# Peptides against a protein of PDB entry 6O8C, part 55

Target 1, 262 residues: chain A of PDB entry 6O8C
Amino acid sequence: VGLRYEKISLPKIHPRYDLDGDASMAKAVTGVVCYACRTASTLLLYQELMRKGVRWLVELVKDDYNETVHKKTEVVITLDFCIRNIEKTVKVYEKLMKVNLEAAELGEISDIHTKLLRLSSSQGTIESSLQDISSRLSPGGLLADTWAHQEGTHPRDRNVEKLQVLLNCITEIYYQFKKDKAERRLAYNEEQIHKFDKQKLYYHATKAMSHFSEECVRKYEAFKDKSEEWMRKMLHLRKQLLSLTNQCFDIEEEVSKYQDYT

## One batch from the design tools (peptide; aimed at target 1 Q199 Y202)

Design b2_p25_1_s1 (made by RFdiffusion4, then SolubleMPNN; from b2_p25_1, 12 letters changed)
Fold by OpenDDE base, seed 3:
Structure b2_p25_1_s1 (fold): chain B 262 residues (1-262), chain A 25 residues (1-25)
Amino acid sequence: as target 1 above (262 residues)
Amino acid sequence: MEEEEERKKIEEEEKKFEEELLKEL
């Protein structure tokens, strides 16, 4: 579940010179851009934490993979040993059949040999599945974490700092408009400065909102969607590894039943 | 006439200040 944020919009800026209205508008703009700064910071922090979580999960899944490969290797060695021993036994019994020994014992050993060969064939499927998993986890694979470094917003983008600079400019104008309101009437030159500052405030506010929407929110949403998709695939892969591990244990248990004949 | 020239100077100085702030962004 991603972070929830409220949709923000700038108040309407009226072109009319009004000291009371302009102070109230500037206060509202300051509030909106302040919320954008705080939200951008929170969204950045969330993404940085998620990147750490992604790296951690990759290492965890690599460990699960290595454990599965190790178990598979043990089973292959044990199975190959059992097959070789049964094949030697079959050859001995085939020689004894030429001397009138019971065909029933050779039939049982031959059936065990056939079962072991079927178990050996399943190891090829497990190997192919492990190779597929390895390819997906490899650098440049379908489950590589490269997207986590590319998508979203990063501290190096300095988006929060950029928004904070704009907020500082807006806040300064707001404090001036609060003073202008207290004077009730400005001289002609002070009135022209006030009108100019109102245009600056609009410019800074518009720039802040565009930057917030395009460089913070949009990139965060793309990162969030990509992270959720990737996470589902990684969890599915872990379940596949667990299934392969269980198949190796099942084969090992079945082989152990035939060790008395080897 | 003098008040209009002073107004233009103030507006130009404020524009320069804004441009400097925008370079830091």
Scores: peptide ipSAE 0.019, ipTM 0.533, DockQ to the pose 0.075
OpenDDE base, seeds 1, 2, 4, 5: peptide ipSAE 0.019, 0.018, 0.008, 0.017; ipTM 0.519, 0.468, 0.467, 0.512

Design b2_p25_1_s2 (made by RFdiffusion4, then SolubleMPNN; from b2_p25_1, 12 letters changed)
Fold by OpenDDE base, seed 1:
Structure b2_p25_1_s2 (fold): chain B 262 residues (1-262), chain A 25 residues (1-25)
Amino acid sequence: as target 1 above (262 residues)
Amino acid sequence: DLEEELKKKIEEEIEAWEEELLKEL
């Protein structure tokens, strides 16, 4: 998962004064930096949308957690009720046994009681697991979404705008180089200006590409990697919640078998 | 048009992630 983009590089800038070559080079540089601007915008948009998706997924998983907790609570109530009823039955049969009646039935009910107590003990494990999950989802937990706000690029960074400014400077020089090319030969002063503008072009282009690579692409890749890792962890968490829910259903089903004795 | 196309592609990618998550559950 992630947006694909083409790796871009600046054309070689030759130091030699050549009106045709310089115009062609300037055109190519303009194209590259233009692509960088568009790509930076796309990468930013991706990250912003992913941040929304992250927030959504967090809420979804919180809902799953709450549902699991609710189901667990329901099962605990049912199980406790069943245990209490069986305990009453055991006491009745114990009294009957003292008068030498129904000893076989007491054994069966006692076995059921033992099984129910084992099921009750398993609820403690489920509770511990839910607490662990809650801790992971909590602020500062291992599955906190703080990374989504820290990693990557943000609109406030103004990366697209910064690149656009550099692109504007480059484009201006390119248009001048087109004019210079059309003149075929420049006067001495104009030639000197052309040479200076070529240096400026190089400076702006290099700055643009460095900014694009370091502040846009690199940060995007870091964001992407963290997002993928986080999403895998969230998936695993949801599976754990589902497993816990299923365990609650299994306990409920088992308890239902003994309700006839209560 | 380009921004909308990109937005759509990104939304589709997010949806694909959601589908994958649901499939693996």
Scores: peptide ipSAE 0.018, ipTM 0.546, DockQ to the pose 0.009
OpenDDE base, seeds 2, 3, 4, 5: peptide ipSAE 0.015, 0.017, 0.018, 0.018; ipTM 0.427, 0.528, 0.436, 0.544; seed 5 fails the geometry check

Design b2_p25_1_s3 (made by RFdiffusion4, then SolubleMPNN; from b2_p25_1, 11 letters changed)
Fold by OpenDDE base, seed 5:
Structure b2_p25_1_s3 (fold): chain B 262 residues (1-262), chain A 25 residues (1-25)
Amino acid sequence: as target 1 above (262 residues)
Amino acid sequence: MEEEEKRRKIEEEIEKWRKELEEEL
């Protein structure tokens, strides 16, 4: 689930002055931090695409909700109309029953009335379910997409650019160490500069890896986990809406059987 | 080219992820 990336770590930095070893180490560090930059960029892109997907799904589910509400309203109007007509018919037949002419028909109409009232009562449950769904989709609700704007990393954080700056510093030192290696032996002052640059390399590399781990990877994982949870809930909600719509269609179909009596 | 290919690959991974979640529900 989510994008797969390789876990990276810095090579061991030996404190001993060694021109060949230091050049090799600096090359390895450059490679690791370069991979971190590329990975951070990929993780950012994933999150931005996911945010677009989240917005799309929210609009889709809102449309599904509105369609369900519309269908529910249509069914309620139809039911209320049928109930009123049946009630008028029942009153007429009750007056005629004083003459005992329409006993069988009155029984049938009364049974239809009872069935329609039961169907009408089920609309209360559908309404309650729709209200719950509306509350969950509302701003500040359990399924609000505010998390997508808060969690993870954003282009405005400039994490990739920050890592690239550190990579540039590291790469510069690596190229210097490659030159130092070619000299085979450095003068005292150049040796002291090399030792100092090795310390700088260590600090830049450590800072890059810390930034990558804490500001890129950790935040990405939090975003991923939150997105998975939210997505499951949203898909479930959509299924609930479809179920409610189908219930409305079922009720409408049942009511249509009694329209000949109204 | 390389960035567009990366984007396409990520979109494919996201779509796969969505399908997996739909199957889990």
Scores: peptide ipSAE 0.026, ipTM 0.552, DockQ to the pose 0.010
OpenDDE base, seeds 1, 2, 3, 4: peptide ipSAE 0.025, 0.012, 0.024, 0.026; ipTM 0.548, 0.379, 0.544, 0.555

Design b2_p25_1_s4 (made by RFdiffusion4, then SolubleMPNN; from b2_p25_1, 12 letters changed)
Fold by OpenDDE base, seed 5:
Structure b2_p25_1_s4 (fold): chain B 262 residues (1-262), chain A 25 residues (1-25)
Amino acid sequence: as target 1 above (262 residues)
Amino acid sequence: SEEEEEREKIEKELKEFEEKLLKEL
């Protein structure tokens, strides 16, 4: 979920010299570029907060992974111990069977052994899945957070400050155009200065809008898209870890049923 | 006259800026 912002455009700049129209146009341009500055600041803040969130989530998922690995290791040790004990019991009963003793019990123990071996095979699948998750979380993996440092806008780019400089230039011209409007009529030289300042206003406004679109909005949208994709993948990975944890608990529960026979 | 000199200066600056603007747009 990204920030919603309105798509802004510059008002039409009429080439005609008109003191009332030029003051109104300059006011509108000032408003648009002011909105661009505020929006750029908001977009930057959002990205910085998201970067913090990404780092936090990575550490959380790593902790979840380590917990799952620990649980898996515990279950493997328990399962292997149980298998070894059952195998010893099977050997004893096989010897007893040669003397025609307790054949029915041997069948039950053999069935338990078979079930434990199946659980051991399942544990191998869990291990493979954990290795896959580890590879994805590792540096250079598919879920690495390197994109969060590369994509989008950063405070060091000084985009907001650059836009603010342009806004200041535009605002100065706007204030002059308000004064010019109040004069109702300018002398020839002042009229030429006004026309020149109108061109400067257009230049600064165009530069501001281009910078906003190319260096703020475009990069933000790229960051947003990557963040959404990455977040979906991370949430899916967390679900996978939960599933693996549950499988470990299921195996532990099943093994506990057979510990009474050891 | 001083007024003519200032006029010529403004007209020159205006033309130079127009040319620059046209190259950057």
Scores: peptide ipSAE 0.016, ipTM 0.478, DockQ to the pose 0.283
OpenDDE base, seeds 1, 2, 3, 4: peptide ipSAE 0.015, 0.014, 0.015, 0.015; ipTM 0.417, 0.420, 0.452, 0.468; seed 1 fails the geometry check

Design b2_p25_2 (made by RFdiffusion4)
Pose (drawn by RFdiffusion4):
Structure b2_p25_2 (pose): chain A 256 residues (1-92, 99-262), chain P 25 residues (1-25)
Amino acid sequence: VGLRYEKISLPKIHPRYDLDGDASMAKAVTGVVCYACRTASTLLLYQELMRKGVRWLVELVKDDYNETVHKKTEVVITLDFCIRNIEKTVKVVNLEAAELGEISDIHTKLLRLSSSQGTIESSLQDISSRLSPGGLLADTWAHQEGTHPRDRNVEKLQVLLNCITEIYYQFKKDKAERRLAYNEEQIHKFDKQKLYYHATKAMSHFSEECVRKYEAFKDKSEEWMRKMLHLRKQLLSLTNQCFDIEEEVSKYQDYT
Amino acid sequence: EEVEEEIEEEFEKFVEEQEEAEEEE
C-alpha cells in the first residue's frame, strides 16, 4: 500500500501586484511546501523502517533455517543409529526364521526415510544459497533503490521552505502597511518571483526525487516479498518433513 | 538538468506575465 498522502499542488500565482493577494498567496504556497516537506520526511521513514525490517526478517528466516537443520542432523543420528540396530551385522548362510519377515517392512520404510532425507539436504542447501549474503534473496535492492538519509532530501526541502517562509512573513508585514514605498514595492515584486521560484523548485524536487525514488523502492519491495514468502513456504515444508521423519522414527525406536 | 531548465522557462514566463500586467496597469 505505502503511505497514503494527498497530492497537493502549488496554487496559481497571479501576476498582479496586490498586497492582499500576495500575502494570501504566499501563505497558501508555504502551506503546500510544508505538507510536501513533511510528507517527504515520512516517505524517508517508511524506507528506512522497511530496510531495518527486511534486514531483520532475513536474519529471522536464518534462525528458522538453523533450527531446522539442527533437527535434521538431530534425527539422522537416530535413523543411522536405529538402522544400525535392525540392519547391522547383528540382525541378518541359510535361514528361515532369522528375521526376514514383518520387521523387514520397517527396515524398508527406514531405508526410504534415509534416502528421502537425502534430497531434503539438497533442497535445504538451495535455500541456504538464497539466504546467503550474495544469493538471490540478498537485500541489495534495499540499499540501491529509494532515498537515504545521506541524500539529505528533507533538509534540502527545508532550506527552500525557509526562504519561502521568510518571504511570506514579510508579505504579511507589507499587507499590513497597505501601501509600500517606492523601493520596497520593487523589492516586494522581486521577492514574489523568488517565492515562486523556490516553491516550484521545492515541489519538483519532492516529485522527481522523493516520490519517484520512493515508488521505485515500493515496487522493488513488493517483488522481493514474493520471493521471500515463496522461500519461507519451502523452508516450512522442509521443517514439517523433518518432524514427520521424527514422528515416523519415534514409533519404530521402541521395539521388542 | 531538464527539470532545472523547465523551472527556468516557467520562471521566465512568470516574469514576462508580471511585466505585461504592470504595463497594462

Design b2_p25_2_s1 (made by RFdiffusion4, then SolubleMPNN; from b2_p25_2, 12 letters changed; failed a check: too like the target's own chain)
Amino acid sequence: SKVEEEIEKKYEEFKKEMEEEEKKE

Design b2_p25_2_s2 (made by RFdiffusion4, then SolubleMPNN; from b2_p25_2, 12 letters changed)
Fold by OpenDDE base, seed 1:
Structure b2_p25_2_s2 (fold): chain B 262 residues (1-262), chain A 25 residues (1-25)
Amino acid sequence: as target 1 above (262 residues)
Amino acid sequence: SEVEEKIKKEYEEFLKEMKEEEEKE
């Protein structure tokens, strides 16, 4: 899970006036910042896709929850019906026992009744677990997806566009430095402009790298970490729901064994 | 941020060094 990207850094910028060195440096800087722009775009895309996935998973888990609740409800109805029937039977046999008849049968039915009541009690635990899950999935719950909207980078941040602007400035200076290199020697005024542009290049480059690191990479990593944590919790929750469903099936199967006595 | 401050400091040092190199020319 997550995108891998290469760690990038700016080349060392030497203060010495050197037309060849400055052109080479500017080329390298342009390449690095260009990579940063592309990487920022990729990281943004990943996050947007993940947000869609998160929303999808939330809906899936909600569906699983509803299915489990439905199954639980079905079992409760069946169990209650069975208990009521057994209770009626118990009453009949109790009356017969008063006349010294059917004592053995009464004992068996009474035992079944006791078992059914135990199963009914277990439904309370399932209900409590479902309520806990519901609470966790609810807005503001521990498994809320609000983080997906808060963490990371967003298109509205315009990080790629901001980096692109800086890249354009850097690229312009790079092309000028290529021209300067081709001249081999600059007049005094052009030399001063070159030196000034080198300062600008440094400024733009550092600004770009700072922005990339702090606003793109760092936020992406935070988003990634949060998404992984959340995903693990959601998967665990699904397993819990499955477990509860299986418990309902087990109860239903047990109840079915006693239906012949009702 | 600490990173921004570091970059700023490095930039200032760079500018200082550039000025010193210009004075040598």
Scores: peptide ipSAE 0.079, ipTM 0.642, DockQ to the pose 0.634
OpenDDE base, seeds 2, 3, 4, 5: peptide ipSAE 0.058, 0.077, 0.077, 0.075; ipTM 0.627, 0.641, 0.643, 0.647

Design b2_p25_2_s3 (made by RFdiffusion4, then SolubleMPNN; from b2_p25_2, 14 letters changed)
Fold by OpenDDE base, seed 4:
Structure b2_p25_2_s3 (fold): chain B 262 residues (1-262), chain A 25 residues (1-25)
Amino acid sequence: as target 1 above (262 residues)
Amino acid sequence: SEIEEKIEKEYKEYIEKMKKEEEEE
């Protein structure tokens, strides 16, 4: 999971004045920083897509949750209705017992009533589980997606643009170094300018690499790790919801067996 | 950051080397 990218490093920069070497070095630096720009852009895009995916998954899980809640509610209504009817039946049979009739049947109905009450109690457990899930999905909960807006890199950070500016500066110096190389020999003043530009090149390059590593790569990796962890937890939560739904169906099926006694 | 500090150090060292080279010319 995630984008693969190559670890990049700057070429060794020699302090010695060498027109050929400096041009070659500048070319290499330009290439490395160019790669950093492209990579940063790709990493940013990936994160933006993942954020969309996170939002989508949240909505999906919320739908699953709502369906489970709906099913639970349906079962509660059915169960309560059945309990009320059985209670009425029990009262009727109790009256009949006063005249020594239907003692065996009363026992059976009472047992059914006890079973239904137990099923009703289990609904309380399901409700508690649903509440827990809701709390985890709610803002501030353990499965909130707020991290997706905080972690990683964002377009507003302007990281790609910042790197591009540095790349432009580096590229300009590279082109000058190509010209210098073509001259084969520079006058004293031009040589001094070349040396100063080499210092600037190093400055821009190191700044670019630092920015890329710390503001792009590091944050991306943190985002990726957080995303993977969060997704695993969300998948587990979906399984929990499915389990709760199945429990509701099981209860409904069991209740249906007693409908003839109501 | 540690990386920035390292880069800054390397840059300073580089500049010093460049200055020394210029003085030797």
Scores: peptide ipSAE 0.023, ipTM 0.432, DockQ to the pose 0.628
OpenDDE base, seeds 1, 2, 3, 5: peptide ipSAE 0.021, 0.022, 0.022, 0.023; ipTM 0.424, 0.430, 0.425, 0.435

Design b2_p25_2_s4 (made by RFdiffusion4, then SolubleMPNN; from b2_p25_2, 10 letters changed)
Fold by OpenDDE base, seed 4:
Order: sequence, then C-alpha cells, then structure tokens
Structure b2_p25_2_s4 (fold): chain B 262 residues (1-262), chain A 25 residues (1-25)
Amino acid sequence: as target 1 above (262 residues)
Amino acid sequence: SEVEKKIEEEYEKYLKEMEEEEEKE
C-alpha cells in the first residue's frame, strides 16, 4: 500500500567548462528536479486523501461504537426487568413453600435467578471493554487521529512551491546554457558568467533534492508507516466491537428463554 | 533507462505546461 516512486539522483556535474556538456547536464538536472517536484505533489495529494479517509474511518468506528453501546443498554434494561420479575416470582413461591406446595418449581426458578444474575455480572465486563475502546478512540488515546495532522507533508509547508521556485531558477539557467551552446564560443566575460551560473545550478539542484528527500520523502514514509499501523489497529478495534455486539445478542437471546417465567 | 525515460517525460510535460501558461498570457 502506498505510492511507488523511484529513487532519483542528480547527474554528475563536471567542473570542466564544456558548452555542449553543460547544456546536456542542465537539461538532465531540470528533468530530475521536475520529477521531484511532481512526485512531491503526488505524495502530498496522497497524504491529503489518506487524511480524509482516516477522518471518515474514525466517524464510522464511532458510529459502530455508539450502536454497540445502545445495544448493550437495551440488553441491560431487559435483563434488569427480567431479574425483577423473577425475584417477585421467587417471593411468591417462597410463600407457597410455607404450605408445602411447589417445592420443585421453586428450585427451578431459583436456578433461573442465579443464571440471570450471572448474565448481569457479565455486563460489567462488556462495559469495561467498551470504556477501554472509548478511551482508545478519545483525544489523546492510542487510536487518536492526531498523528494524521502532524505526520507527513501538508499544503501549508509549501514544499511543492519551494521546489517549483528552484526548478524555475534551474530552468532559466538551462535555457541560457542552450543559448551558450548555440554560440559555440563565448567571450571571456560570458564564459565567466557561464561558470558562475553552473555553480548556481549546482546549488539550486542540491538544495532541491535535499529538500525533496528530507522534507517530502522522509516525512511521507513516516506518514505511510504510521497510517498502516493505525489502520491495522482500527480494524482490530472493529472486530472487538463486533464481538461485544454478538455477546449482547447472545445474552438477549438467553434472557428471552426465561420471559415465560415472569 | 526507465528512470531516464520518466525524467524526460516529466520534463516534456513541464515544458508543455509552461507553453500553455505563456499562451494564456
């Protein structure tokens, strides 16, 4: 998962004055920096899209969480109601026992009561699990999406624009070197200017590629790694929520078996 | 090389975009 980009390096820049070679070199440098600029833009776009996806997934999981909590609450209400009714029934049968009636039935009802109380106790575990999930999703939690705003590159960094400026400078020098090449021979002063421009080209190119590597690629890779890790954890969390939901349904089904005794 | 080809392609795209921008001015 992620964008594939090729590692690109600047061509070798020879210090020797050579109009043909310098023009060719400048063209190659322009191409490399152009590639870096476009790649940086693509990487930025990818990250922005991923951030949108992260936000979407967070909302989805929150909805799942709320649904699970709602179901749990319904089960608790039903279970509590059933327990109260069984307790009333137990009291009635206890009174009947005083006259030596329905002893076997009292035992059965008491067993049901015990089972219901056990189910009620299990709700505490579900609640604890839901609280844990909530804490993980909350701000500052382990699954908070704050990293998505911190990691990687952002439009506000203006990386693409910065690279574009450098590319423009490089391109200008390239065009001049094309002209110089066409002249075949330069006067002394023009030759000196050419040499100085070649130095500028080197500095611009180096700056561009350093910026690309350190501020674009490195940060992108960090973002990618973090996003993959976070996504795996979120998937696991959703499975946990599903498990809790199923537990609630199982409890509800079991409770329904005892409704006839209430 | 494949890298060189990609570099050239990107450069040509860049040049084309520059020309289009100049035509709009």
Scores: peptide ipSAE 0.028, ipTM 0.543, DockQ to the pose 0.026
OpenDDE base, seeds 1, 2, 3, 5: peptide ipSAE 0.019, 0.023, 0.024, 0.022; ipTM 0.490, 0.557, 0.558, 0.558

Design b2_p25_3 (made by RFdiffusion4)
Pose (drawn by RFdiffusion4):
Structure b2_p25_3 (pose): chain A 256 residues (1-92, 99-262), chain P 25 residues (1-25)
Amino acid sequence: VGLRYEKISLPKIHPRYDLDGDASMAKAVTGVVCYACRTASTLLLYQELMRKGVRWLVELVKDDYNETVHKKTEVVITLDFCIRNIEKTVKVVNLEAAELGEISDIHTKLLRLSSSQGTIESSLQDISSRLSPGGLLADTWAHQEGTHPRDRNVEKLQVLLNCITEIYYQFKKDKAERRLAYNEEQIHKFDKQKLYYHATKAMSHFSEECVRKYEAFKDKSEEWMRKMLHLRKQLLSLTNQCFDIEEEVSKYQDYT
Amino acid sequence: SESEEELEELEEELEESQEELEELL
């Protein structure tokens, strides 16, 4: 979804010299830039938080991986050990009552369990190579896409907002005077141009730098999330497959 | 871009207006 904010544009700046109009105009412009500035700050937060979260989530899946491999090895030393019971040089030269019967069916399941475990390790390694630092789930998009604190985009907007704010405050004063001396009128007219210049610059910067990069980051995250859930579903299927083996071995462990 | 072109035009106009303003002052 991303941040739901309203898109607010600069009002039309009429060219006439009008102390009342210019004051009202400057106030409206300052407001729009504040909204743009404040919104630009939250966009950066959402990114910075998203980066802290993706980092952390990746490490958690690594814990879910390590937890699973810790049981896969824990169970193998039971399969290979309990196979050493019913399938060693102890169990099974002509013979008719030497145990080749109904227990041989369990030895068959245990062989298929030990072999099927083989491809579990093959798939388990494949997900480790995706969780690895250079793998195809590495959060490299996270440090490339979107804006960063080092970009200083908020403070850049803030510098422009200050210029605009100082002018608005002056325009209030001018409106209060109802008439401006000669030089002051001219300076006011120039500041009106400066205000428009600063505002359009701050607005276009917000658009082409903050929002544009933010959306690019947003789409890269939706793409990366699909890869993530896809891997998590696979790792889970491998975890359950182990508990199954543990379950089907913990039955045959108790013999007579 | 269009925004950059408009900003360049506005900057030129500000320079001209600043010169005129200095003459007037």

Design b2_p25_3_s1 (made by RFdiffusion4, then SolubleMPNN; from b2_p25_3, 10 letters changed)
Fold by OpenDDE base, seed 2:
Structure b2_p25_3_s1 (fold): chain B 262 residues (1-262), chain A 25 residues (1-25)
Amino acid sequence: as target 1 above (262 residues)
Amino acid sequence: SEEEEKLKKLEEELKKMEEELKKLL
């Protein structure tokens, strides 16, 4: 679940010269752009935290993978040892039968051998699954975390700082408009400055909102969507690893039943 | 005509500010 933010829009800016209206408008614009700055900062922080989380999860899953590989290797060694011992026993009994010594146990041993071979065949499937997981986790694999470094917004983009500069310009104009309002009437030159500043305010506000929308919000949403998809896939992979581990334990338990015959 | 010239000057100044702002951002 990503951060929740409210969609913001600029108030309507009227071209009419009105000291009271212009001061009120400037106040509202200042508030909106201030919210954009704070939101952009929060969105950036979220992404940075998520990037750390992604790296942590990758390492965790790699550890799980290595543990599973280790367990699989242990089981393979044990299973191969049991198979070799059973095969030796089968050969001995076959020789005894050739000299008319009946071994009632030969049938049972042969059945055990068949079961062990079936278990051995399942190891191939586990190995293939582990190889698939390894390929997915490898650099350039389907579960690579390279997207986390490419997508979204970064501190180096300086989006918050850029917005803050625009906010400062807007705030200065707002404070001037408060003074202009208090004067009730402006001289001709001051009126022209006020009109010019109103155009500047509009420009700064529009630029701030465009930057916020296109460079902060849109990129954040793209990052969020990719992170959610990637996270689901990683959690699924972790479940697959757990399943493979459990299969190894099941095989180990089954082999232990036949150790008395080896 | 005088008001139109003043408006044109203001538009030119605004354009200069846009260029300066583009350099800062």
Scores: peptide ipSAE 0.018, ipTM 0.447, DockQ to the pose 0.089
OpenDDE base, seeds 1, 3, 4, 5: peptide ipSAE 0.018, 0.016, 0.017, 0.018; ipTM 0.473, 0.452, 0.497, 0.469

Design b2_p25_3_s2 (made by RFdiffusion4, then SolubleMPNN; from b2_p25_3, 9 letters changed)
Fold by OpenDDE base, seed 5:
Structure b2_p25_3_s2 (fold): chain B 262 residues (1-262), chain A 25 residues (1-25)
Amino acid sequence: as target 1 above (262 residues)
Amino acid sequence: SEKEKELEELEKKLEEEEEKLKKLL
């Protein structure tokens, strides 16, 4: 689950003036920051896709919930109707028994009534479970998707663009250092410019790595962790809804056996 | 003195670029 990326670090930057070493270092820095830009872009894309997936899943689960509630309501109506009819039948047979008329079926009808009342009790448990699920899915509930909008990195943060600007600056210095290396020896003024550019390179590189670590990677990891936790809970909730739906079907099937007595 | 002046100008340019970068980041 999630994107795998390699932990990157800047190469050691030696303070000593060395045209060959500085060109090699600048090349390595360019490579590292380039990787950071690509990785940041990939991490952002992943998060945006996940946000779409989260929204889709929320709507799917809401639909599942509404279907389950509808089914439960249907079963409750059917069950209550059946109970009322059986109670009327029981009352008739009890009157027949009082006048010493044959009521051999009274025992069977009474047993059915008892079974129906037990089924009605189970519906109360289903209702309570549905109410709990509703509360969890509601705004501010434990399964609200507000975290998906808050956690992680967003396109509006412009993190990739910021890193790209730094990469461009670093790349420019790298190409200059490549030229400096080809000269083998620089005049004093060019040497001072080279030293200055090396400091500039270090500054841009450290800023890029700090930004990548703190504003891209850290926030992505937080988003990933929240996403995994939330997804696990949502999948569990869907299983719970399925279980409740199946219980409703089981009750409906059981009630159908007694409809001939109503 | 000319070399020192050139170094001071380079340092000033670096500071200006740092400030621009701080505004970007």
Scores: peptide ipSAE 0.029, ipTM 0.559, DockQ to the pose 0.078
OpenDDE base, seeds 1, 2, 3, 4: peptide ipSAE 0.027, 0.019, 0.023, 0.027; ipTM 0.569, 0.540, 0.566, 0.566

